# Designs tried in a protein design run: peptides against a protein of PDB entry 6A30. Part 144

Target 1, 150 residues: chain A of PDB entry 6A30
Amino acid sequence: AQDADNVLQPIMDLLDSNLTLFAKICEKTVLKRVLKELWKLVMNTMERTIVLPPLTDQTMIGTLLRKHGKGLEKGRVKLPSHSDGTQMIFNAAKELGQLSKLKDHMVREEAKSLTPKQCAVVELALDTIKQYFHAGGVGLKKTFLEKSPD

## One batch from the design tools (peptide; made by RFdiffusion4, then SolubleMPNN)

Design b2_p30_1_s2 (from b2_p30_1, 19 letters changed)
Fold by OpenDDE base, seed 2:
Structure b2_p30_1_s2 (fold): chain B 150 residues (1-150), chain A 30 residues (1-30)
Amino acid sequence: as target 1 above (150 residues)
Amino acid sequence: SEREKDREELAKWIQPRIDKIKKAYEENLA
């Protein structure tokens, strides 16, 4: 549980911050689209993480997530004007794009098979994230979450 | 089982986050 928590906490902190913001600024249809894209991103990141050597504390994902998370703290959440919301979405999309690029630069190092323990942690993490994205039925549909993001 | 305990622990951990985001979504729909 501690290992899963350690992996999940940075991801969820980022998701909480971003989704809370998006929930405030995005129209319903846009929000749904954002959720879908974020889900895909998370799934892709996790899939790669499964292929990547164990997330050491300093792993790039945590750093990438932290670097972008620190920028949000200082801004007094002035309700971004509609224009600011668009820019934030753009920035989020850009960040998502950078994560996608990270995907491309992460050379297929030989998929070191996760240890059974690591697999269990990832499975548990995935289930937890699915629950979060489902959000008691208010978020993404279970059918969407159960479908492969490819 | 250890797995079940882990799941329960994670459920407890994630539930407040779910509640928070659920509320945010509901507020968006209002």
Scores: peptide ipSAE 0.526, ipTM 0.911, DockQ to the pose 0.609
Fold by OpenDDE base, seed 1:
Structure b2_p30_1_s2 (fold): chain B 150 residues (1-150), chain A 30 residues (1-30)
Amino acid sequence: as target 1 above (150 residues)
Amino acid sequence: SEREKDREELAKWIQPRIDKIKKAYEENLA
């Protein structure tokens, strides 16, 4: 738990700050969309960080944004800021570069599969993040969170 | 189990953060 806590602390601080801001300025539909995109971003970033060869945070973020960052541009969305949804996701994703710390804690040897202990920590971390995004039912639905982020 | 203990610890850790963001979401919906 300590390892998971140490890794999650800075990530959650960033998420808390960003989501608090988004919650204040975004209309509920936009906010929901932001949450979905952020969830996808987090999950994909974690997957790549843990499973795939090491990449720079910027490279990973850029790749993820190309895949998911345009999600907020789909449909009719009212954005309260001068920034479009893509820019908001970009900014959030940049901050979420701290997810690389999870790699540093979990992957001792980049070329190796996770040990059982490491797997357990990852599982706990993922469950914790999932709970946060669910936010006692006022955030994302469980059914969405249980689906593949792809 | 150790795993269960870890889950409980993390739950306690994350709960205040959840409560905070829940409040923000609820205020958004109001």
Scores: peptide ipSAE 0.522, ipTM 0.912, DockQ to the pose 0.601
Fold by OpenDDE base, seed 3:
Structure b2_p30_1_s2 (fold): chain B 150 residues (1-150), chain A 30 residues (1-30)
Amino acid sequence: as target 1 above (150 residues)
Amino acid sequence: SEREKDREELAKWIQPRIDKIKKAYEENLA
């Protein structure tokens, strides 16, 4: 449990800060879209951190934004006049770049594969994050969270 | 099992955070 806590603490601190802000400033439909994009970003970041060789935070963020950033434009979501949703996602992604620290906790510099213990920690961490994004039913739907972000 | 205990501990750990963000979402909808 302590290992999972160590992994989750930075992620959750970041998410708490960002989502609290977004909850205050975003219209409900925008907020929902932001949540979906953040979920995808978190999942992809974790996946890449685990599977891919050392990526710089900037490279990882840039790649993630390039892959998923287009999703925000497709929604006829009336963005608040003062908040560019894309910019918000960009800023969130920038902060989520700090999830590279997750690599330091989970992946040995030389190992592309997780140990069984590390896998168990990741599984618990992912489940916990899903619960957070679900937010007792107020956040994202379970069906959405269970789908691949791809 | 140890895994079950870990899940329970994590659940207790995350619950306050969930409550906080849930409140924020509810305030957004109000």
Scores: peptide ipSAE 0.522, ipTM 0.911, DockQ to the pose 0.581
Fold by OpenDDE base, seed 4:
Structure b2_p30_1_s2 (fold): chain B 150 residues (1-150), chain A 30 residues (1-30)
Amino acid sequence: as target 1 above (150 residues)
Amino acid sequence: SEREKDREELAKWIQPRIDKIKKAYEENLA
């Protein structure tokens, strides 16, 4: 649990700050959409980190930011201030690059496969993040969180 | 199990953060 905690602490600090801000400035429906997009970003980042260890943090983040940024620009997330809101989400996503710490923890060996211990840590981390996004039922639905971000 | 203990520990760790963000969401809805 300590390894998971060490990885999660920076990520959760970032999420706390950003989601608190979004909760204050976003209308309910917009906030929900933002949460979904952030969740997808987190999941995709983690998935890529696990599945494609050789990817650099910058490459992984850049790809995700481009994909989600374009999606946001296309009106996928309707924010009261589209440009500002998109930029905020983009910045939050960029900062979520701290998920690279999870990568650094996992990719110590060039092995394409996680060890059983690493798998356990990832599972615990994912479950914890899911709980956070669920926020006791006020956040995202469990059914959404349990689905593949694809 | 050890895994269950770890889950409980992490749950305790995350709960204050959940409470904080939950409050923020609830305030947004009000």
Scores: peptide ipSAE 0.522, ipTM 0.911, DockQ to the pose 0.615

Design b2_p30_1_s3 (from b2_p30_1, 19 letters changed)
Fold by OpenDDE base, seed 1:
Order: C-alpha cells, then sequence, then structure tokens
Structure b2_p30_1_s3 (fold): chain B 150 residues (1-150), chain A 30 residues (1-30)
C-alpha cells in the first residue's frame, strides 16, 4: 500500500496541477487527446519506476514531476482568452515533452520479472490511475484504459 | 482485505482531484 502511494504521489501531483487547467480550457476532443498522451506518460513512468527500479531513482522522477507540476499553479487562472489557453497548453506540452526526453536518458535495461509483491503494487497503482483518468466519466473511456498495455 | 483497504485509501486521495476535474469540465461546457 505505501509502496503504491510512493509511486503514485509524484504523478498525482503533476496531474492535479495540470488536468484541472486543461479541463477548463480544452474542448472535449482536445481534452481527450491530452488525457491519452498523459496516460502514456504515466504508464511509461510507472513501468520504469516499478519494473526497472535499478535504473531510475524514484526520488529523481518524483522531483522532476513535482517541479513541472508547480510551474502551472502560479498562473493566476484568469479564464485565459483563447490565446492564453493555447499558450498554456503549449507550455504544458513542452513540460511533458521534457519528461519524455528524460525517458530517453533512462538506461534501457531489460525489464526484470516482477515479484508477486511488485505485481500487487502495480495492480493497485493501475486501478487507481485508471479511475483517475476515467474522471467519473468525463475522462477516458474505461475500454481504452483496460486495453492499454499494462 | 489489506489490498482492498489500500485501494480505498488511494481512492480517497484521488477523489477530490477527480471532483475538481469534473467541475472544471462542467464549467467549460457552460
Amino acid sequence: as target 1 above (150 residues)
Amino acid sequence: SEKEKARQELQKKIQPIIDKIKKAYEENLK
């Protein structure tokens, strides 16, 4: 339980910081696309953190994710004019892109077989994240989340 | 079970965030 929380918390901090803003400024179809990209990012981050623990300092990932999340909170959420919303999306996309680049710097070691304990942590984490991305029906479809290569 | 308890605790943590997102989305649709 605590292990799952430790993996999720940095991700949740980033998502909380960004998704509320995206939900306000994005049209439904755009928001759906953003959520799909975030889902991929989260899955990749979890895979590296849990499946490849020797390669990635969880603390470093968490710190990086938190640094990116905090940058958006300081913006006075004036309902951005259409132009301001676009810039915010661009900035957020840039931040996500930087996280993706971090992925490329992570040593590609072969995924170790998960122990039963690690599997349980992954299952719990995935269930929670699926619920988060479903967002009570306004987010991604359950069918999409279930088909994602876990 | 311990697993179910852990799931419930995590759900409690994420629910406020989900509610914020839902509210933001509903406001955007107005």
Scores: peptide ipSAE 0.114, ipTM 0.619, DockQ to the pose 0.696; fails the geometry check
Fold by OpenDDE base, seed 2:
Structure b2_p30_1_s3 (fold): chain B 150 residues (1-150), chain A 30 residues (1-30)
Amino acid sequence: as target 1 above (150 residues)
Amino acid sequence: SEKEKARQELQKKIQPIIDKIKKAYEENLK
């Protein structure tokens, strides 16, 4: 439980901060696309964090968290004008794209069989993240989340 | 079970976030 929480908490904090903003500024269709990309990112990040703990320098999640956190310093979330929202989405998409390029540098080291403990943590984390991305029906469809390559 | 307890704890942590997203989406539709 604690291990799952340790993996999930940084991701959930990132998602809480970003998705709340995206839900406010994005149209339904754009939001769905953003959610799909974030889902892929989260799955990749979890896979790396759990399968390759040493390579996930706290710096990458921390840099993702910090790069988005520095923009949040001015406590008045002036709802960015539609232009600012688009730029934030673009920047988020660009960062997601850069993280997808980091996928190309993932030498598929043969997925070392996760220990049963790691599998249990992954399962619990995945269930929680699926619920998050479903967002009580306003997010991604359950069918999409279930078909995602685990 | 310990697994179920852990799931419930995670659900409790995630629910406020889900509610915020729902609210934000509903507000965007207004």
Scores: peptide ipSAE 0.128, ipTM 0.638, DockQ to the pose 0.701
Fold by OpenDDE base, seed 3:
Formats: structure tokens, sequence, C-alpha cells
Structure b2_p30_1_s3 (fold): chain B 150 residues (1-150), chain A 30 residues (1-30)
């Protein structure tokens, strides 16, 4: 449980910050698209984090998430005008795209079979993330989350 | 099971975040 919390907490902190903002500024259809892209990102990030040795990757994800989060901490978040909201979504999507490109550098390490403990952590993490993205029915449909390559 | 207890604990941790997102969404629809 503690290991799953350690993996999930940085992701949840990022998602909380971004999804709260997106929920405020996005129309329902736009929000669903954003959630789908974030879901893909989270799944890809988890896949990489689990395949890589446990200690170095938490720091890398936390650092990547913190480096991208620091750009949002500047001044009074004036409710971004529609243009600013679009730019924030674009920047978030660009950041997501950069995280996807990190795939090409990490694929070279031999897919070490996950230990049963690692598998249990992954399952718990995935279940929690599915619940988070479902957001009590306002987020993604359960059927979409279940069809995602687990 | 211990796994179910862990899942319930995690759900309790994320529930405030879910509620915050729901509230933000409801406020945007008004």
Amino acid sequence: as target 1 above (150 residues)
Amino acid sequence: SEKEKARQELQKKIQPIIDKIKKAYEENLK
C-alpha cells in the first residue's frame, strides 16, 4: 500500500492541479478529450516507471512533474481568457507529448518481468487511477478505462 | 482482504479530489 501511494501521489498531485483547472475552464466534450490524453499519459508513465528500476524513476517522474508544475505557479491565476485556456491546454498537451517521446529512450532496457509485488502495486495503482479518471461519473466512462491496454 | 482494505484507503484519499473536481465542474455549468 505504501509503495503504491509513493508512486501515485506525484501523479495525483499533478492531476488534481490540472483537472481542477480544466474542469473550471473546459466544456464537457473538451474536458473528456483532455481526460483521454491524460489517461494515455498516465498509463505510459506508469508503464515506464514500473519497467525501470524502482528508485530512480520516482524521482524522475516527480522531477518531470515538478518542472512542468512550476510553470503554473507564477502570479494571480487570472482566469485565463479563452485564448489563455487554449494555450494552457496546448502547453499541457505539448508536455504530454514530450513525456511520450521519452518512450524512445527507455524502450532499450530488457523488459524485466515484474515481481508479484510489483504486479500487485501496478494493479492497485491502475484501479486507483481508473477511479480518479472516472471522477464519480463526471470523467471518463468505465468502459473506456477498461478497454485501455492494461 | 488486505488488498481490499488498501484499495478502500486509497479511495478515501482520492475522494476529496474527486469531490473537488465535481464541484468545479458543477460550478462551470452554472
Scores: peptide ipSAE 0.119, ipTM 0.629, DockQ to the pose 0.749
Fold by OpenDDE base, seed 5:
Structure b2_p30_1_s3 (fold): chain B 150 residues (1-150), chain A 30 residues (1-30)
Amino acid sequence: as target 1 above (150 residues)
Amino acid sequence: SEKEKARQELQKKIQPIIDKIKKAYEENLK
């Protein structure tokens, strides 16, 4: 439970900070696209973190997610006109999509078999993240989340 | 089971965030 929380907390912090804003300003189609790219980013980050030694996990997930999330500067985003906000989010989703391509380079090397403990942590984390991205039915469809390779 | 308790705890932790997103989405649809 504690290990799962350690993996999830940085992800939840990122998602809470960004998705609430996106849900407010995005059209539904744009929001779904952002959620899909964030889902890929989260899955890639989790995969990398679990393959890496447990001791560096919190800093790496948080740093990876923050470094890539920092492009959304804390600036008092003047609520851009509805069109400008959608474009900004579309650009943010596109940037997040580029991060998913980094997976193809890293996954090729060390498919280390997860220990039973790591598998249990991943399972708990994935269930929670799937629930988060589903967001009570307003987010991604369950069918999309279930097709993601475990 | 211990695993089920852990899932319930995590679910309880993320529920407020889910509710915020749902509310934000509902407000955007109005």
Scores: peptide ipSAE 0.124, ipTM 0.632, DockQ to the pose 0.748

Design b2_p30_1_s4 (from b2_p30_1, 18 letters changed)
Fold by OpenDDE base, seed 2:
Structure b2_p30_1_s4 (fold): chain B 150 residues (1-150), chain A 30 residues (1-30)
Amino acid sequence: as target 1 above (150 residues)
Amino acid sequence: SEKQKAREELKKKIQPRIDKIKKAYKENLE
């Protein structure tokens, strides 16, 4: 549980910030699309993190997530103008694209089989993230979340 | 099961964050 929490907290912190922002600036259909893309990103990142050696775990998720977070100056988030929101979506999409490229450059090093403990942590983390994205039915549909390759 | 307990504890811990996001999404729909 503690290990899962340690993995989840940074992800949740990022998701809280980003999803809150997107919820404020995006129209509902755009928000839904963003949620789907973020879900894919999170799933892909987790999949890669599972495959990547432990040393890269905190740093890569944290770095991938923090490189995006440093632009959130603590300042009074003036509702970014529509242009700023679009740019943020574009940047998020670009970063998603970079993550996809990272997928291509990540030579499938032989997926070291996760230890049973690591599998349990990942399973718990995935379930929790699914709940987060589902948000009691207000977010993504369960059917969509369940079809995502684990 | 220990797994179920861990899930419930984690769910309880994150529930306030989920609720906050739910609120944000509802506000988006309005």
Scores: peptide ipSAE 0.399, ipTM 0.828, DockQ to the pose 0.606
Fold by OpenDDE base, seed 4:
Structure b2_p30_1_s4 (fold): chain B 150 residues (1-150), chain A 30 residues (1-30)
Amino acid sequence: as target 1 above (150 residues)
Amino acid sequence: SEKQKAREELKKKIQPRIDKIKKAYKENLE
């Protein structure tokens, strides 16, 4: 539990700031789309960061951020390209990409398989992050959050 | 289960932060 808390606090801080910001600056429909894309980004980043070897993490995170950033910029979330809002979303996604820190905390052992303890931490982390995106039903739907981002 | 207990404990701890986000989302809808 303590290990999970140590990993989660920075993530929660990032989520608090960015999700609150998006809620303030985005129209409701745009916000929903942004949240979905951010959720996918976070989940993909976490999955890859945890499962894949450390050497690939930075590259993968960068690739994911670039792909999603370009997707956002290209109007996937119906924001004008290079708008202040789009740039902010991209920056926020980049900051959330620092979820690599989750790996640094977990990969301290041979990265081939998660120990039961590590699995428990990951599960707890995921559940917590889901709560941020769900926000008691005001944010993303549970059914969406429970699905694989793939 | 122990896992469920840990989850609930953490949920209680972060609830104020979630409430802030909920408020922000609600304000977005207004």
Scores: peptide ipSAE 0.388, ipTM 0.824, DockQ to the pose 0.575
Fold by OpenDDE base, seed 3:
Structure b2_p30_1_s4 (fold): chain B 150 residues (1-150), chain A 30 residues (1-30)
Amino acid sequence: as target 1 above (150 residues)
Amino acid sequence: SEKQKAREELKKKIQPRIDKIKKAYKENLE
């Protein structure tokens, strides 16, 4: 339980700050879009952190942002300035990539399979993050959060 | 189960933070 809490606290701190900021500055439809993109980013970052060796993380975040940034362009969501929303997502992604503590706790053993304990921590982390995005039904729908980010 | 108890305990611990986010989202809709 304490190990899970140690992993979750940095993620929760990041989410508290960024989601609060986005809620203040985004119109409701823009906020919904930002939440969806941020969710995809979180899921992809976690997947890559688990599957890929530690050294490639900074480059992978850049690649994720580039892939998801193209998805934002195709949706006629007139983000007030396309640059500002993309930059905010970029900054959020950069901060997520710096969650080295999640890496340090999980990567102690070689790049192979997570231990059962590590799997349990990841599952608990995912459940907690889903609660932040769902926010008692005010945020994203459960059905969306349960779908594959791919 | 032990897993369910751990989830409920964690949920209880983080609930104030979730409530803060809910408030922020509600204010966004107003």
Scores: peptide ipSAE 0.385, ipTM 0.822, DockQ to the pose 0.516
Fold by OpenDDE base, seed 1:
Structure b2_p30_1_s4 (fold): chain B 150 residues (1-150), chain A 30 residues (1-30)
Amino acid sequence: as target 1 above (150 residues)
Amino acid sequence: SEKQKAREELKKKIQPRIDKIKKAYKENLE
């Protein structure tokens, strides 16, 4: 429980700041798109952190940003031209990429599989993050959040 | 279960933060 809290607090702080900012500056349809992309990014980051061999934080962030940033730049998410929303998302993604610090608590011993404790922490983290994106139904739909971003 | 209890306790702890986000999202929709 304490380990989960230690991991979650920084994540929540980051989410509070970024989601509040996006809520203030984005039009509702843009906000929805941003939330969806951020959710995908978070999920992919967590997945890579858990499943892939230890990548350096920079490599992982760079790869995620390249994959998702290119998608955003190519008009996958049309953002208002006046707002460097893409850059903001990029920056937010970069900050969220530091979720790799989750690795500090998920030190893979020799086993490629997560320990039961690590699984529990990840589950709690995911549930908490889902609540931020869902926000009692005002944000993203549960059905969307329960789908694999892949 | 202990896990469920821990989850609910955590949920209770973070609820005020979620409420702030909810407010921000609602204001966005206005």
Scores: peptide ipSAE 0.390, ipTM 0.822, DockQ to the pose 0.530

Design b2_p30_2_s1 (from b2_p30_2, 15 letters changed)
Fold by OpenDDE base, seed 1:
Structure b2_p30_2_s1 (fold): chain B 150 residues (1-150), chain A 30 residues (1-30)
Amino acid sequence: as target 1 above (150 residues)
Amino acid sequence: DEEAEKFRKLRQEAIEELKKKQEEKAKELE
């Protein structure tokens, strides 16, 4: 439990800071889009952390966010400050990229099959992250969260 | 601002619920 908390807390703190900022600056529709992208990023990061050996490439998260960030620009959503939203996503990406360094600290334990205890921790972590992104229905739909690769 | 605060509150509630569940599971595994 403590290990899970140690891993998740930095992610949650980062997400909370970024989501708080996005919730203040984005309209509801934009916020949902941002949440979807963040969800994908978190899921991909977790999947890679759990399933894939530690990918050393800090560049992947930055590249993933850069690829998805271009998709957000094409939506005619009047982000009031186009530059600031992209910069904030970039900063969020950079901070999430720093979480990849945290990943490097965690993933130093060999790609061995997750112990039942580790599986339970991961399951709990995933459920929490789902609840966090769902936020009582204000955030992402449960159906979207469940369709995302667990 | 009200919607943002509501969203913040709900996220915080989710984190607190997680902490409780983690504590409960930790007690069950002891």
Scores: peptide ipSAE 0.196, ipTM 0.727, DockQ to the pose 0.393
Fold by OpenDDE base, seed 3:
Structure b2_p30_2_s1 (fold): chain B 150 residues (1-150), chain A 30 residues (1-30)
Amino acid sequence: as target 1 above (150 residues)
Amino acid sequence: DEEAEKFRKLRQEAIEELKKKQEEKAKELE
């Protein structure tokens, strides 16, 4: 149980800081787009942390960040010039790239098959993250969150 | 501002629910 908190706390702290900032500066529609991208990033990071061997993940997070960062640039959302929302998202993504530290905590146990205990921790973590992003309906829709590969 | 505060509160509630679930699991293991 404490293991789940140890894994989630860094993610939650990072997300809370970034989402608080984005909620202040973004319109509702923009915020939802940001939330969707953050959700994808978190899910991809968790998937890679759980499924893929430790050594390849830093490169893959960097690649995901590069791929998703380019996707946000193509949206001609005139983010007001002064708050480089793209740079903020990039910085948030870079900070989420520090979820590699989450990897170091989770991957230190044998890479191949999660123990039942580890599975329970991951399930709890995923449920919490889903609830966090849903935020009672203010955030992402449950239907969107459930379509993410569990 | 009101929506942002509501969003913050609901995120905090999700974290509190996690803590509660962890405490319940810890009690079941004792």
Scores: peptide ipSAE 0.194, ipTM 0.722, DockQ to the pose 0.381
Fold by OpenDDE base, seed 4:
Structure b2_p30_2_s1 (fold): chain B 150 residues (1-150), chain A 30 residues (1-30)
Amino acid sequence: as target 1 above (150 residues)
Amino acid sequence: DEEAEKFRKLRQEAIEELKKKQEEKAKELE
């Protein structure tokens, strides 16, 4: 449980930072599209992390997220002008795109079967992320989150 | 801004609720 929290917390912090940014700069329709793409990316990343040995991958994701997350704290959030918002979306998309490159590094480890404890942690993590993206109905619809591959 | 803040608050509430559920599950596993 503690190890799962240690891995999930950086992801959630990164997501929270990015979603907060997107919520400020995007219209509702654009935000929903961004959320859907982020959801897909997170699900794909988690799926790959689950298929890969949980501990090493979690540490790598946490390390990668920590390396990338440190860049977001320092910026005095000047309300980006519309042009700055596009650049921020591009930068966030680029950072998220680097999560896709993490795929290529993670694919090399042999898929270890998750222990029941690790499965429970992943399920809890998925539920957390689903609730986070749903955000009481303001975010993604439950039906969309439920249709995500299990 | 109000919708963004509401969205942030609801995300935070979801995280807190889930932390409680994690603690409850951790207690059930002991």
Scores: peptide ipSAE 0.213, ipTM 0.737, DockQ to the pose 0.436; fails the geometry check
Fold by OpenDDE base, seed 2:
Structure b2_p30_2_s1 (fold): chain B 150 residues (1-150), chain A 30 residues (1-30)
Amino acid sequence: as target 1 above (150 residues)
Amino acid sequence: DEEAEKFRKLRQEAIEELKKKQEEKAKELE
């Protein structure tokens, strides 16, 4: 439980900070898109952290967000004029790149098959993140979250 | 923004519910 909390807390704090920012800035439809992309990013980061510890997460996050950031510009999101929503997403991505620090905490345990304890921690983490993104039905649909490769 | 605050609250409730479930599981093992 403590290990799960130690892993989850940094992720949740980062997600809370970013989602709070996005919830203030983004219109509802844009927020849903952001949530989907963040979900994918988190899942991919976790998968890579588990499967491929040595990969620098920063490069992947930057590439994923650069590809999707072009899609957000075309949505007439009246972002307040001064903050390029793309730049905010990029900054959020850069901050999500600090999930690499979470990676460093998780990766310090060798690329070996997750111990049963580690698997339980990951499962709990995934459930937490799923609930977090679902947010009582305000966030992502359960069906979308369940299609994510566990 | 009321909607943003509602969303924040629901996220927090999800985390708290999960923490509670974890604590309950930990107590059952003891």
Scores: peptide ipSAE 0.198, ipTM 0.722, DockQ to the pose 0.436; fails the geometry check

